# Peptides against a protein of PDB entry 6RO1, part 149

Target 1, 216 residues: chain A of PDB entry 6RO1
Amino acid sequence: LGKEIEEYIHKPKYCLPFLQPGRLVKVKNEGDDFGWGVVVNFSKKSNVKPNSGELDPLYVVEVLLRCSKESLKNSATEAAKPAKPDEKGEMQVVPVLVHLLSAISSVRLYIPKDLRPVDNRQSVLKSIQEVQKRFPDGIPLLDPIDDMGIQDQGLKKVIQKVEAFEHRMYSHPLHNDPNLETVYTLCEKKAQIAIDIKSAKRELKKARTVLQMDEL

## One batch from the design tools (peptide; made by RFdiffusion4, then SolubleMPNN)

Design b2_p25_2_s3 (from b2_p25_2, 8 letters changed)
Fold by OpenDDE base, seed 3:
Structure b2_p25_2_s3 (fold): chain B 216 residues (1-216), chain A 25 residues (1-25)
Amino acid sequence: as target 1 above (216 residues)
Amino acid sequence: DEEKIKEILEKLDEESEKKVGDIKL
């Protein structure tokens, strides 16, 4: 469910109006979770190759992210990597494809005009950490319907399912169970096994389709 | 034999969708 909402929110047609300088955004690239960063600016990159039809315009957002110091040393050859949990890291402006935005906050921060000095970038990290302290249950998200104005009926159905799930979760007798964390961990493991089974079945179906094409 | 395999797969898909539905609940 949360991932299905993400697939709507990261679409340029919905999120671009909210990518103003100072907007808090969460960035995830495959296995690399950068956590919360701050929008600096965005740009439209058209891959107009003169001989291939108009590819959908790629949007790149420059996001101030907490990066590992190791990745900064290799920045000429390697993509930026998130700071390790125990690492201080360094705030860097990273060009991010808009579809890698996993969340958009209602919160906007003031950012320094000059982000070239390390101290100015690190001041923004302090501001993010202060916001996180003010919101112990997590940084507030933009509402995709009320704040972002998304009229998609598919999204409305996903949100209704999330709300119904949350209501069931909070009304469930296990919500007051002291073993709730253990039950959640078991439910997550069960959910992962179900995803793995579904993936294995899809691979088996593909393999059978290939075998049927070779037997014809 | 292919039809029986298809029915077994469809039943396994329905059971897995029910179990995934019950996990998504």
Scores: peptide ipSAE 0.014, ipTM 0.324, DockQ to the pose 0.011
Fold by OpenDDE base, seed 5:
Structure b2_p25_2_s3 (fold): chain B 216 residues (1-216), chain A 25 residues (1-25)
Amino acid sequence: as target 1 above (216 residues)
Amino acid sequence: DEEKIKEILEKLDEESEKKVGDIKL
């Protein structure tokens, strides 16, 4: 369910009003989880769809993210990578496509006016870490309905299912089980395998549709 | 035929989104 909420939240028509400078956002690109960063600004780029010639606006948000020092040395040719768990890293302003925003926080920070000095960027990391200490259960999210004003009935049904699942999770006898973390890890692995099976079935159906077209 | 393929792919993506919704509980 959380990933379906992400698909609504990262739509430009919903998220752009909330991408103000200092907004906390979570950035994930495939296997690269940058965690929480801070919005610096956003820009609209003109993109042309290759098959229709239609102008589709591409939105890029500049986000201050904790990057690996190794990716910074190669910054002229390589994409920024997240800092390793045991690495201090360095805060860098990274251009991010809006669909790579996995979460948007209700929290907005004051940012330095000049982010060119390393010390100014590193001060923002200290502020993020202070917010994380104040919220041990996680950084508070914008409510998609109440804060973001999303009226989509599909999203409302997803949220109702999440709330009903959370209620069942907190009422479940396993909530106090000392093996709960192991059970959750196994449930997450099972959910990932179910997604991978579904992806493989989709690709098999696409391949069959292409073969049927070569026969027409 | 290309339009029918787009419609079949879109319906597959919608059915895929619905069934991922039921698994992402």
Scores: peptide ipSAE 0.013, ipTM 0.320, DockQ to the pose 0.016
Fold by OpenDDE base, seed 1:
Structure b2_p25_2_s3 (fold): chain B 216 residues (1-216), chain A 25 residues (1-25)
Amino acid sequence: as target 1 above (216 residues)
Amino acid sequence: DEEKIKEILEKLDEESEKKVGDIKL
């Protein structure tokens, strides 16, 4: 379910409009989970498929990521590696293929204009950590339908299955632990608040679209 | 799809502005 949503959101046709400087994104490359980083810039690389001669453009986003200090020593020849959980690491600008974005946040940070100084890059890590403290339940995601405007019926069915699964998890009478009921009730309230925020955003988007149509 | 992506790329440099759904912190 979560992975099926990722297969939509990382498509260039959907995510590119949201890859503005300061956007929080989650980066995963195979076994390497970088966690949350910050978009710095975006570029299109022209690629030609060797067998078909077809233009296959590669979309590269430069993301400020927390990297291991070991990966920095060999940065000329080796791919950046994520910092270990116990490691401080260092924030580095890493070129990332857009399909390696596992999540896109609704959060945008103010970033320093010059990211060449180490202190400026490390200040962004402090900002990410502050966002994580403000969102203990996880950094808020862009809604793929309401925020990203994805019209795909397959995605709508996936979301409906997620919502129905979440509702079933909470509606299953785990009859035997009163402490679990409290956690489930808090999770239901949180899910309902997320739905209500989603509804309010849809209404705001409709109102803005109507205002733009009345100004045309 | 390609023309839409091209238009998105051209606008990305200009669209530093807050979109609907953006939280700026």
Scores: peptide ipSAE 0.046, ipTM 0.601, DockQ to the pose 0.049
Fold by OpenDDE base, seed 2:
Parts: sequence; structure tokens; C-alpha cells
Structure b2_p25_2_s3 (fold): chain B 216 residues (1-216), chain A 25 residues (1-25)
Amino acid sequence: as target 1 above (216 residues)
Amino acid sequence: DEEKIKEILEKLDEESEKKVGDIKL
């Protein structure tokens, strides 16, 4: 259900109007969860579909994300990696494909005009952390219907199912179970393992594709 | 053919997305 909503909100036709500077967005790339970052800007890149020659415009959003310092020391060709939970990390402006946005917040932050100084970038992390502290149940999302104006009947049906699921979840006897958090954490871990298996299969296949391309 | 490999990549991504979707329901 949440993923089915993501499939709507990350579409350029819906999300681009909301990708203003300072918008909080959640970024996930395969197994790499960057968590919440801040939109700096977005750009449209011309792309050509290799098979059809059709113009397939790529939308790239520059997002200020908490990155591992290790991934930043490795050559300018390595993709930024998310900071470990125990790591301080460093805020970096990362070019992100719009379909890698897993969530868009209703919250917009003020961002410094110059993000070249480390202190200016780290000030934004402090602002994100302050927002997270103010919203212990999670950073508020844009409503895909009321805020984003998505008129898709598929999405409306998904939302109705989510609301009906949430109602059932909150009415469920387990909602008051002290083990509920443990069960949810296990379900989230299971869901993450399924994502990691998917990522590893993609990487294995990319590696196999590269090896097959080196043999072709 | 890079094209066939890409198409096979996309199909496996779609199948893997369906399977991961089905596990999250």
C-alpha cells in the first residue's frame, strides 16, 4: 500500500510542482536509504531511450542528504552512500533521479543560499533533526489528493485501502500489545531483507550484464 | 544485445517489485 502511493507521488507530472527549494523529501536508492533530505533544486535532462530513439526526459533533483564521509573520500565517480546510523556523516548535495523520492513532506525549510561551506550544509541537518524532534510520529507527508491534486482513481482506491487498513490496525487487539513494536520491527526487517534481496539480485544482474558485455 | 539485457533487467525488476509488493501486503 505505501509503495503503491510512492508509485504515484514520484511521477514528474505530480511531484515537480512540489520540488521547491527547502522541501523535505525522503530518498531511497535500492538498498541505500538516505532518509530525509532537503531539495536544493531540480533540473530536466534530455535523455534518449536507447531502443526507440524517443526523447525520455530525466528529471534530476539535487537533494541535500546525509552521506557517509567514506563515500565522499572515494573518487568523484562513486555514488554517495548514506551515513551509518552511528556515523556523524556529512551533508552533501546529491543528484537524485525523481523516481528515487520515496516521500515528499508538507514541510519546507529555509536553506542557506550558499551550500558550499560545510557549516551551512550541516545547519540544514540540524534543522531536519529539529523537525524530526517536533514530529515524533514522523515528518508530515503531502497529501497526494488534497495537497498534490492527484486525480488518479487508482490512487484513490489505494488510499481508501490504506485508510481501511489503518482503521483495522488501530482497532486490532494487537495495537495495545506491548510486543507490537517488536512485531512491527520484525515486519520492517523482513520487508527490508526483501528489498536487500531485490537490490542484490539487481547488482548480481548488473555485474552479469557487464561481464556479458565485456564478453560480447 | 544490450537491448535484450535491458529488457530482461526491466522484467526482472518488475517481477521483483511485484514479489516485494506482495510481501508488504
Scores: peptide ipSAE 0.012, ipTM 0.299, DockQ to the pose 0.016

Design b2_p25_2_s4 (from b2_p25_2, 10 letters changed)
Fold by OpenDDE base, seed 1:
Structure b2_p25_2_s4 (fold): chain B 216 residues (1-216), chain A 25 residues (1-25)
Amino acid sequence: as target 1 above (216 residues)
Amino acid sequence: KEEEIKKKLKKLEEESKKKVGDIKL
């Protein structure tokens, strides 16, 4: 049941609208459970499917995660590892593939504008811990149907079974479904604009380098 | 050419600042 819900919510078409800065998300990568982290931003990468030649866009979300101090020492070559339960760890911005999101919270945190200082990153850990204290039964999840607007009948049947088992009736009033496709398209456009900005900055740097060589 | 790239970059940065409407939950 929980895993079946994860298979829906981690799809870019459903989750991207909710990957705003400050959103609490759970990240799992294979055997590595990072627990709750905070969304910083997301980006689109162009991927070409090797067999079809079709463009399959990969989405990468930058998530502030509690990482082991050991993973920081080798951070140039090694993937970030989750902090051990007994370890304080250090909050780091980790690029995560969107399909590695195991949960999305209704909670959004205010995050520092500059996450370069360690203290600013560690302040977010204190905020996560405060949210966890306020929600002893677990950090509240976005409702996949009512909050995330997923219309899939398979998911509706899974949720009905979960609600029958967990006694958590999500009493969300059906307020007007913001056209998720429109919000998704806007998120894709924003991700594309971020690529185009990065490209234009590289092109500008190249143009300046050529001009500096022609003036020498 | 550099000025054209700067104008394009400025336009893209302004478009990037357009808030995707915060779905207030």
Scores: peptide ipSAE 0.137, ipTM 0.673, DockQ to the pose 0.020
Fold by OpenDDE base, seed 4:
Structure b2_p25_2_s4 (fold): chain B 216 residues (1-216), chain A 25 residues (1-25)
Amino acid sequence: as target 1 above (216 residues)
Amino acid sequence: KEEEIKKKLKKLEEESKKKVGDIKL
């Protein structure tokens, strides 16, 4: 179920609008779980498919990730490795293919304008850790339907199954933080707008059907 | 009627885009 949702949310057509600077994202590369990082920017790379000559645009997101210091020594040739649980690691801006985003948070941090200083990068790790403390049940996810506006019926069926079994995935932990009430109120207002959009689309379809019947 | 519904729908879609539940921290 979670993996099936990942297959939707990591698609550029859905996630790109939410890859703003400061967005919390979770990055996994094969066996390497970097955990939560922060979007710095994204870029479109022109990739030519070797077999078709078709331009398949690769989207690369620069994500500030907690990396192993050992992996940084070979940074010219080797992919960054996640910091071990026992090490401090170092926050590095890592170019990540958009399909390696396993989760997208509703949280967006303020990031330093200059990420070249180690201290500025490390300050972002402190901010991530503070968010993790505020959300002990996990960093809140963007709702793929209500936040991301994904209309895919396959995803809706997956989400309905997940919501039936895993109430926690999009339920922000009910901490009595007044900031969370504002988030819930914003999520509720969005859910209501999504309902209103769906209602208006149904009304539009009905109005068109009546007009087609009056022309027959 | 159809144009009014389209206008309402467009407005709702614009409001939906503005109200991304970004928790800004």
Scores: peptide ipSAE 0.212, ipTM 0.602, DockQ to the pose 0.034
Fold by OpenDDE base, seed 3:
Parts: sequence; structure tokens; C-alpha cells
Structure b2_p25_2_s4 (fold): chain B 216 residues (1-216), chain A 25 residues (1-25)
Amino acid sequence: as target 1 above (216 residues)
Amino acid sequence: KEEEIKKKLKKLEEESKKKVGDIKL
């Protein structure tokens, strides 16, 4: 049941509109549970046009996660590992594939503008811990139906079964925003524009390098 | 072109942030 809900919410069509900076998200990668982290930004992994084919475009979300200090030493060659329960760990910005998001919270944190200083990243961990203290029964989830606007009848049946057995840890239902698809389209356009800006900057750098070679 | 793209990106970013129902802490 919980895993079946994950298969819906991690789809870019549904989750991208909610991956704003400061959003609390839960990250799992295979056997590695990072727990709750904070969204920094997202980007498109491949320049696949939205209209090209049956496969959802791949997205990468940058998430502040509590990582093991051992994994940070090997960060050039190895994937980040979650901090052990008794380990202090360190908050790092980790690139995460969107399908590795296991939960999305209704909570958004204020985050520092500059996450390069360790103290600024560790302040976000203190904020997560404060949220966990405020919600002893667990961090509140976005409602996939009422908040995320997912109309899929398969998901509705799964949720109805879960709600029969578990108390909703969902936020109070938001009015179905009929503009959810519009905001998804804006997220795709933003991600495409970010690729185009990165391309244009590379072209400008190449053009300047050629001009410097012609002046030598 | 780059400044026009940046301006468009900033506008789309502001539009994408307007979503309702976040508990801001």
C-alpha cells in the first residue's frame, strides 16, 4: 500500500509542482534511507522534448540530506550514504533522481540563500529536527488527491484502503487547484530554459576563448 | 539572448512558486 502510493507521487507530472525550495521530502535509494531532507532545486537530466515518447522525462532534484562523514571523503567516486542514527553526520546537497522521493511533506522550510557554509547547511538539520518535535506522530504529508490533485482512480482506491487502516497524516485538504497542470507545464518550461541558459553560457565561453586565441 | 532567457526563467520561477497550501516554518 505505501509503496503503491510512492509509484504515483514520484512521477514528474504530479510531484514537480511541489518541489519548491524548502519543501520537506523523504529520500530512499535502494537499501539507503536518508529520511527527511529539504529541496534546494530541480533540473531536467536529459534534453528530451516533453512530447517525445511514452517515457516521462527524467528529473534530478537537489536535496539537502544528512550524510555520513565517511561517504563525504569518497564523494568524487561514491554515492553519498545516509548518516547512522548515532552519527552527527553532515548536511550535503545531493542530486537525487525524482523517483527516489518516497514522501512529500506539506511543510516548507525557510532555507539560507548560501548553502556553501557548513553552518548554514547544519542549521537546516536543526529546522528539520524542530519540525519533527512539533509533529510527534510524524511530519505531515501532502494529500495525493486533495493537495497534489492526482485524479487517478487506481490511487484513489489505494488511499481508500490505507485510510481504512491508518489515520491520515495528510495536511488539511487544499481546494483542488485546477491550475496544477499549468504549473507542471511552467516547471517543464523552467527546466528547459535552465538547459538553454547553460548552453548559451557555454557558447559564450567558447566564443570568448576563440577570440583570445586570435589575439595571441 | 542570455538576458532575455534569464528574465523569462525568473518569471517562470516566480510563477512556479505561487502554489497554495504550504505550511511555512
Scores: peptide ipSAE 0.180, ipTM 0.669, DockQ to the pose 0.035
Fold by OpenDDE base, seed 5:
Structure b2_p25_2_s4 (fold): chain B 216 residues (1-216), chain A 25 residues (1-25)
Amino acid sequence: as target 1 above (216 residues)
Amino acid sequence: KEEEIKKKLKKLEEESKKKVGDIKL
């Protein structure tokens, strides 16, 4: 179920509008879980498929990730590795293929304008850790339907199943911060607008169906 | 009736787009 949601959200047609600088994203590459990082930018690369000659656009997102210091020494020849649990690590800008994004947060951080200094990169780690403290039940996710606008019925069925088993995947109760109550009230108002949109679309469909019955 | 529903829907969609805010921290 969670992996099936991932297969939708990592598609460029859905996620690219949300890959703005400062966006929290989770990066996973096979066995390597980098956890939460911060989007710096993204780029489109043209790839030529060797067998078809077709231009397949690859999207690469530069993500500030917590990397092991050992992997950074070899970073000219080897892929960056996630910091070990007991390691401090170092925040590095890592080029990541968009399909390696396992989650996208509703949270967007302010990032330093210059990420060349180590201290500026490490300040972003402190900001991520502060967000994690504010959200003990986990960093809030973008709603694939209500935030990302994904209309896929397969995804809707997957989310309905997940919400039936995991009562709070996208509804983190923003409990006990007065600033979060404002955000919660905004999320509730947004959820209500989404319900109202769904109702209005049903009414529109009914009105059109009646008009089609009067023309038969 | 259909035009009124379309107008209401358009307004709600515009309000939704304005309220789809990032949590900026």
Scores: peptide ipSAE 0.156, ipTM 0.579, DockQ to the pose 0.032

Design b2_p25_3_s1 (from b2_p25_3, 11 letters changed)
Fold by OpenDDE base, seed 4:
Structure b2_p25_3_s1 (fold): chain B 216 residues (1-216), chain A 25 residues (1-25)
Amino acid sequence: as target 1 above (216 residues)
Amino acid sequence: MLGEYTLLTKEEAEELRKKFEEELK
């Protein structure tokens, strides 16, 4: 079900409006999971389909990702690899095909304008880590329907199945299934994310109200 | 400050979609 949602999210038709500098995105390439990175920019490239000769536009997004130091030594010839779990890694701007975006966040970070200095790139990693601390149950995702405006009936059916599954999980105290801890953690994460979004929106509204009151 | 961010609102999301559609015309 998660993979089925991803198939809609990574389509250029839906995701391109949200690929602003600072947008948090997840990047996954086959077995390589980079986790959360930050959008720098995107570009449209003309591609010719090998079999039809038709122009098929390719969209490439430059994403600041945590890469292994080992992969950087061979970066001239090899694709970047994600940092190992025990490794600090180094933040690099990596060109990524848009279909490799596994998730898009509602979070947009403030990032340095110049990402050429290593220190500026590493500061973004610190910012991602601080955001992750604020969202212990996971960074909030864009809503495919409400935010991304996806009207596809296939997606609506998937969402309905997810909601029905979530409802059944809440209705059956799944005391005995060990696989349910992972699903409960995901549902608790989603519920906590919804609470955290509501709290963050309230704090932002309060902060705006306080700032407006201090200007008065 | 480290970790300063904004959260996209529903209204802002609609504006982004609208802007993108206008740029495609």
Scores: peptide ipSAE 0.541, ipTM 0.919, DockQ to the pose 0.584
Fold by OpenDDE base, seed 2:
Structure b2_p25_3_s1 (fold): chain B 216 residues (1-216), chain A 25 residues (1-25)
Amino acid sequence: as target 1 above (216 residues)
Amino acid sequence: MLGEYTLLTKEEAEELRKKFEEELK
């Protein structure tokens, strides 16, 4: 159902009005999930279909995304890769085809006017993280009908199904499904393990720094 | 400040759609 909604929202006729600088968007490219990024700009590019000679407009959105450092070191020809969960990564402006937008938020960030300095780009990451803290249930999405003005009956049916499902999920006390507790416990354990790995890496780095200072 | 943001209202969304439609004409 989520994927069906994505097929509507990424259409240029629906999403282009909302691609202002600072708009939070999710970017997915095949197996690469960049998560939440920030729109910097968008452009219309003329594409000539090779077989028909017809001009099909391509829309490219420049999105500030958290990328792996490895993808930045490799030649300008390699597609940017998302930062690994355990790495800091670096915020980079990545040109993205509009159909790769998997979600569009109602949130519009205030961003630095000049994104050329690394510090300015990294400040945007901090801002995204602060927004995420304010929305523990997830960053709010644009309403496809009310905000985006999508009138497609297929989408309305999908939304009705989602709402009915959500209503059922919230009406069932989440507390009594032992499977949900298990999933939550597993998610919490995974989150705790990630924190523990991060703490262990910090301790290892401190220990290495101390060892390097003793060898000097 | 870090994490300053606005939330799009329904009215603002309608204005954005209208503006975009006008720019396409």
Scores: peptide ipSAE 0.538, ipTM 0.917, DockQ to the pose 0.609
Fold by OpenDDE base, seed 3:
Structure b2_p25_3_s1 (fold): chain B 216 residues (1-216), chain A 25 residues (1-25)
Amino acid sequence: as target 1 above (216 residues)
Amino acid sequence: MLGEYTLLTKEEAEELRKKFEEELK
């Protein structure tokens, strides 16, 4: 379910209007989860290879991401890697293909105008952390329908299933357990991961049949 | 101030979509 939603929200036609400087976004590249970063800018790269008739414009968003220090040393030859959980990491502006955006927040941060100084970049990390403290249940996401204006019926069905699932989770008698918030956050994370796994499996299986949405 | 932010409203979201559509024309 979560990955199915991701397949819609990362489409340029839906997400580009919201990629303003300071917009919080999640970046995931294969097995690398960078978590929350901040949009700095985006650019249209015309991959007009003169000989490939596929005029699909590639969009690259520059995102300030928490990167491992090890990856920075090899940045000339290797892709940036996310900071390890035990590492402070360093905030770097990383060019990211728009389809690697796994989430877009309704939150837009105030960011320094000059991100060349390390201290300015690291201040943004502190700001993200402060925002995360204000949202213990997670940083708020853009609504795909109401905010992003996605009219696709497939997405609407996915959202309805998610809402129904969430409503069932929230209406479950376990709500009287004071540990429920922790369990719920873990269950939401697990559900999101499960959705992400199912969607990744569906993308790998090019057969986007309606039947595969019913197994969610 | 650290952690200063704005939250996008539905109305602002509509304006952003509209603006983007106009910039693509």
Scores: peptide ipSAE 0.531, ipTM 0.915, DockQ to the pose 0.757
Fold by OpenDDE base, seed 5:
Structure b2_p25_3_s1 (fold): chain B 216 residues (1-216), chain A 25 residues (1-25)
Amino acid sequence: as target 1 above (216 residues)
Amino acid sequence: MLGEYTLLTKEEAEELRKKFEEELK
């Protein structure tokens, strides 16, 4: 269900208004999870689609991320990698495509104006860690509907299902029924809901693609 | 101070969306 929300929030039309310097964001690239980083800036790049010649704008966000020191040594040839759990790492400004943003926080940090000094970049990591301590249940996310203004009916249905699931999970205190079976049943229902939504999204995408082809 | 931050209010979020829409016109 989280992944389905991510497919909406990383769209430029929804996220760009919130990419101010200091905004906390999560960055994930394939198997590489950088966790929480801080927006420094974003830019619009012109991209020409090779097949249509149409201008497709590419948005790049510069994010201060905790990177492995090993990946930084090869930074001229290799993409930055996240710091290992046992590694201190180093905070670096990494250009990322906006579709790699997995989450956007309501939190905006005060950051140093000059991020060239290593000490200033590392101070931001300390600030992120202090914020994480203040939010034991996790750093607060932007609300996709109320904050981001997403009106897509598909997202509204996803959120309603999440809220209904959470309400059931909290209203049935697991404390009274020791049966592990109930937890498994809830996990299976969650998995099934995720599959059904993914299927519905694929059908909607196919229908839209067909409509676009008929209008050409 | 380390970890100084602001939380976006609903009203501020609406203002940010409005400003962005005005810049796209």
Scores: peptide ipSAE 0.537, ipTM 0.916, DockQ to the pose 0.717

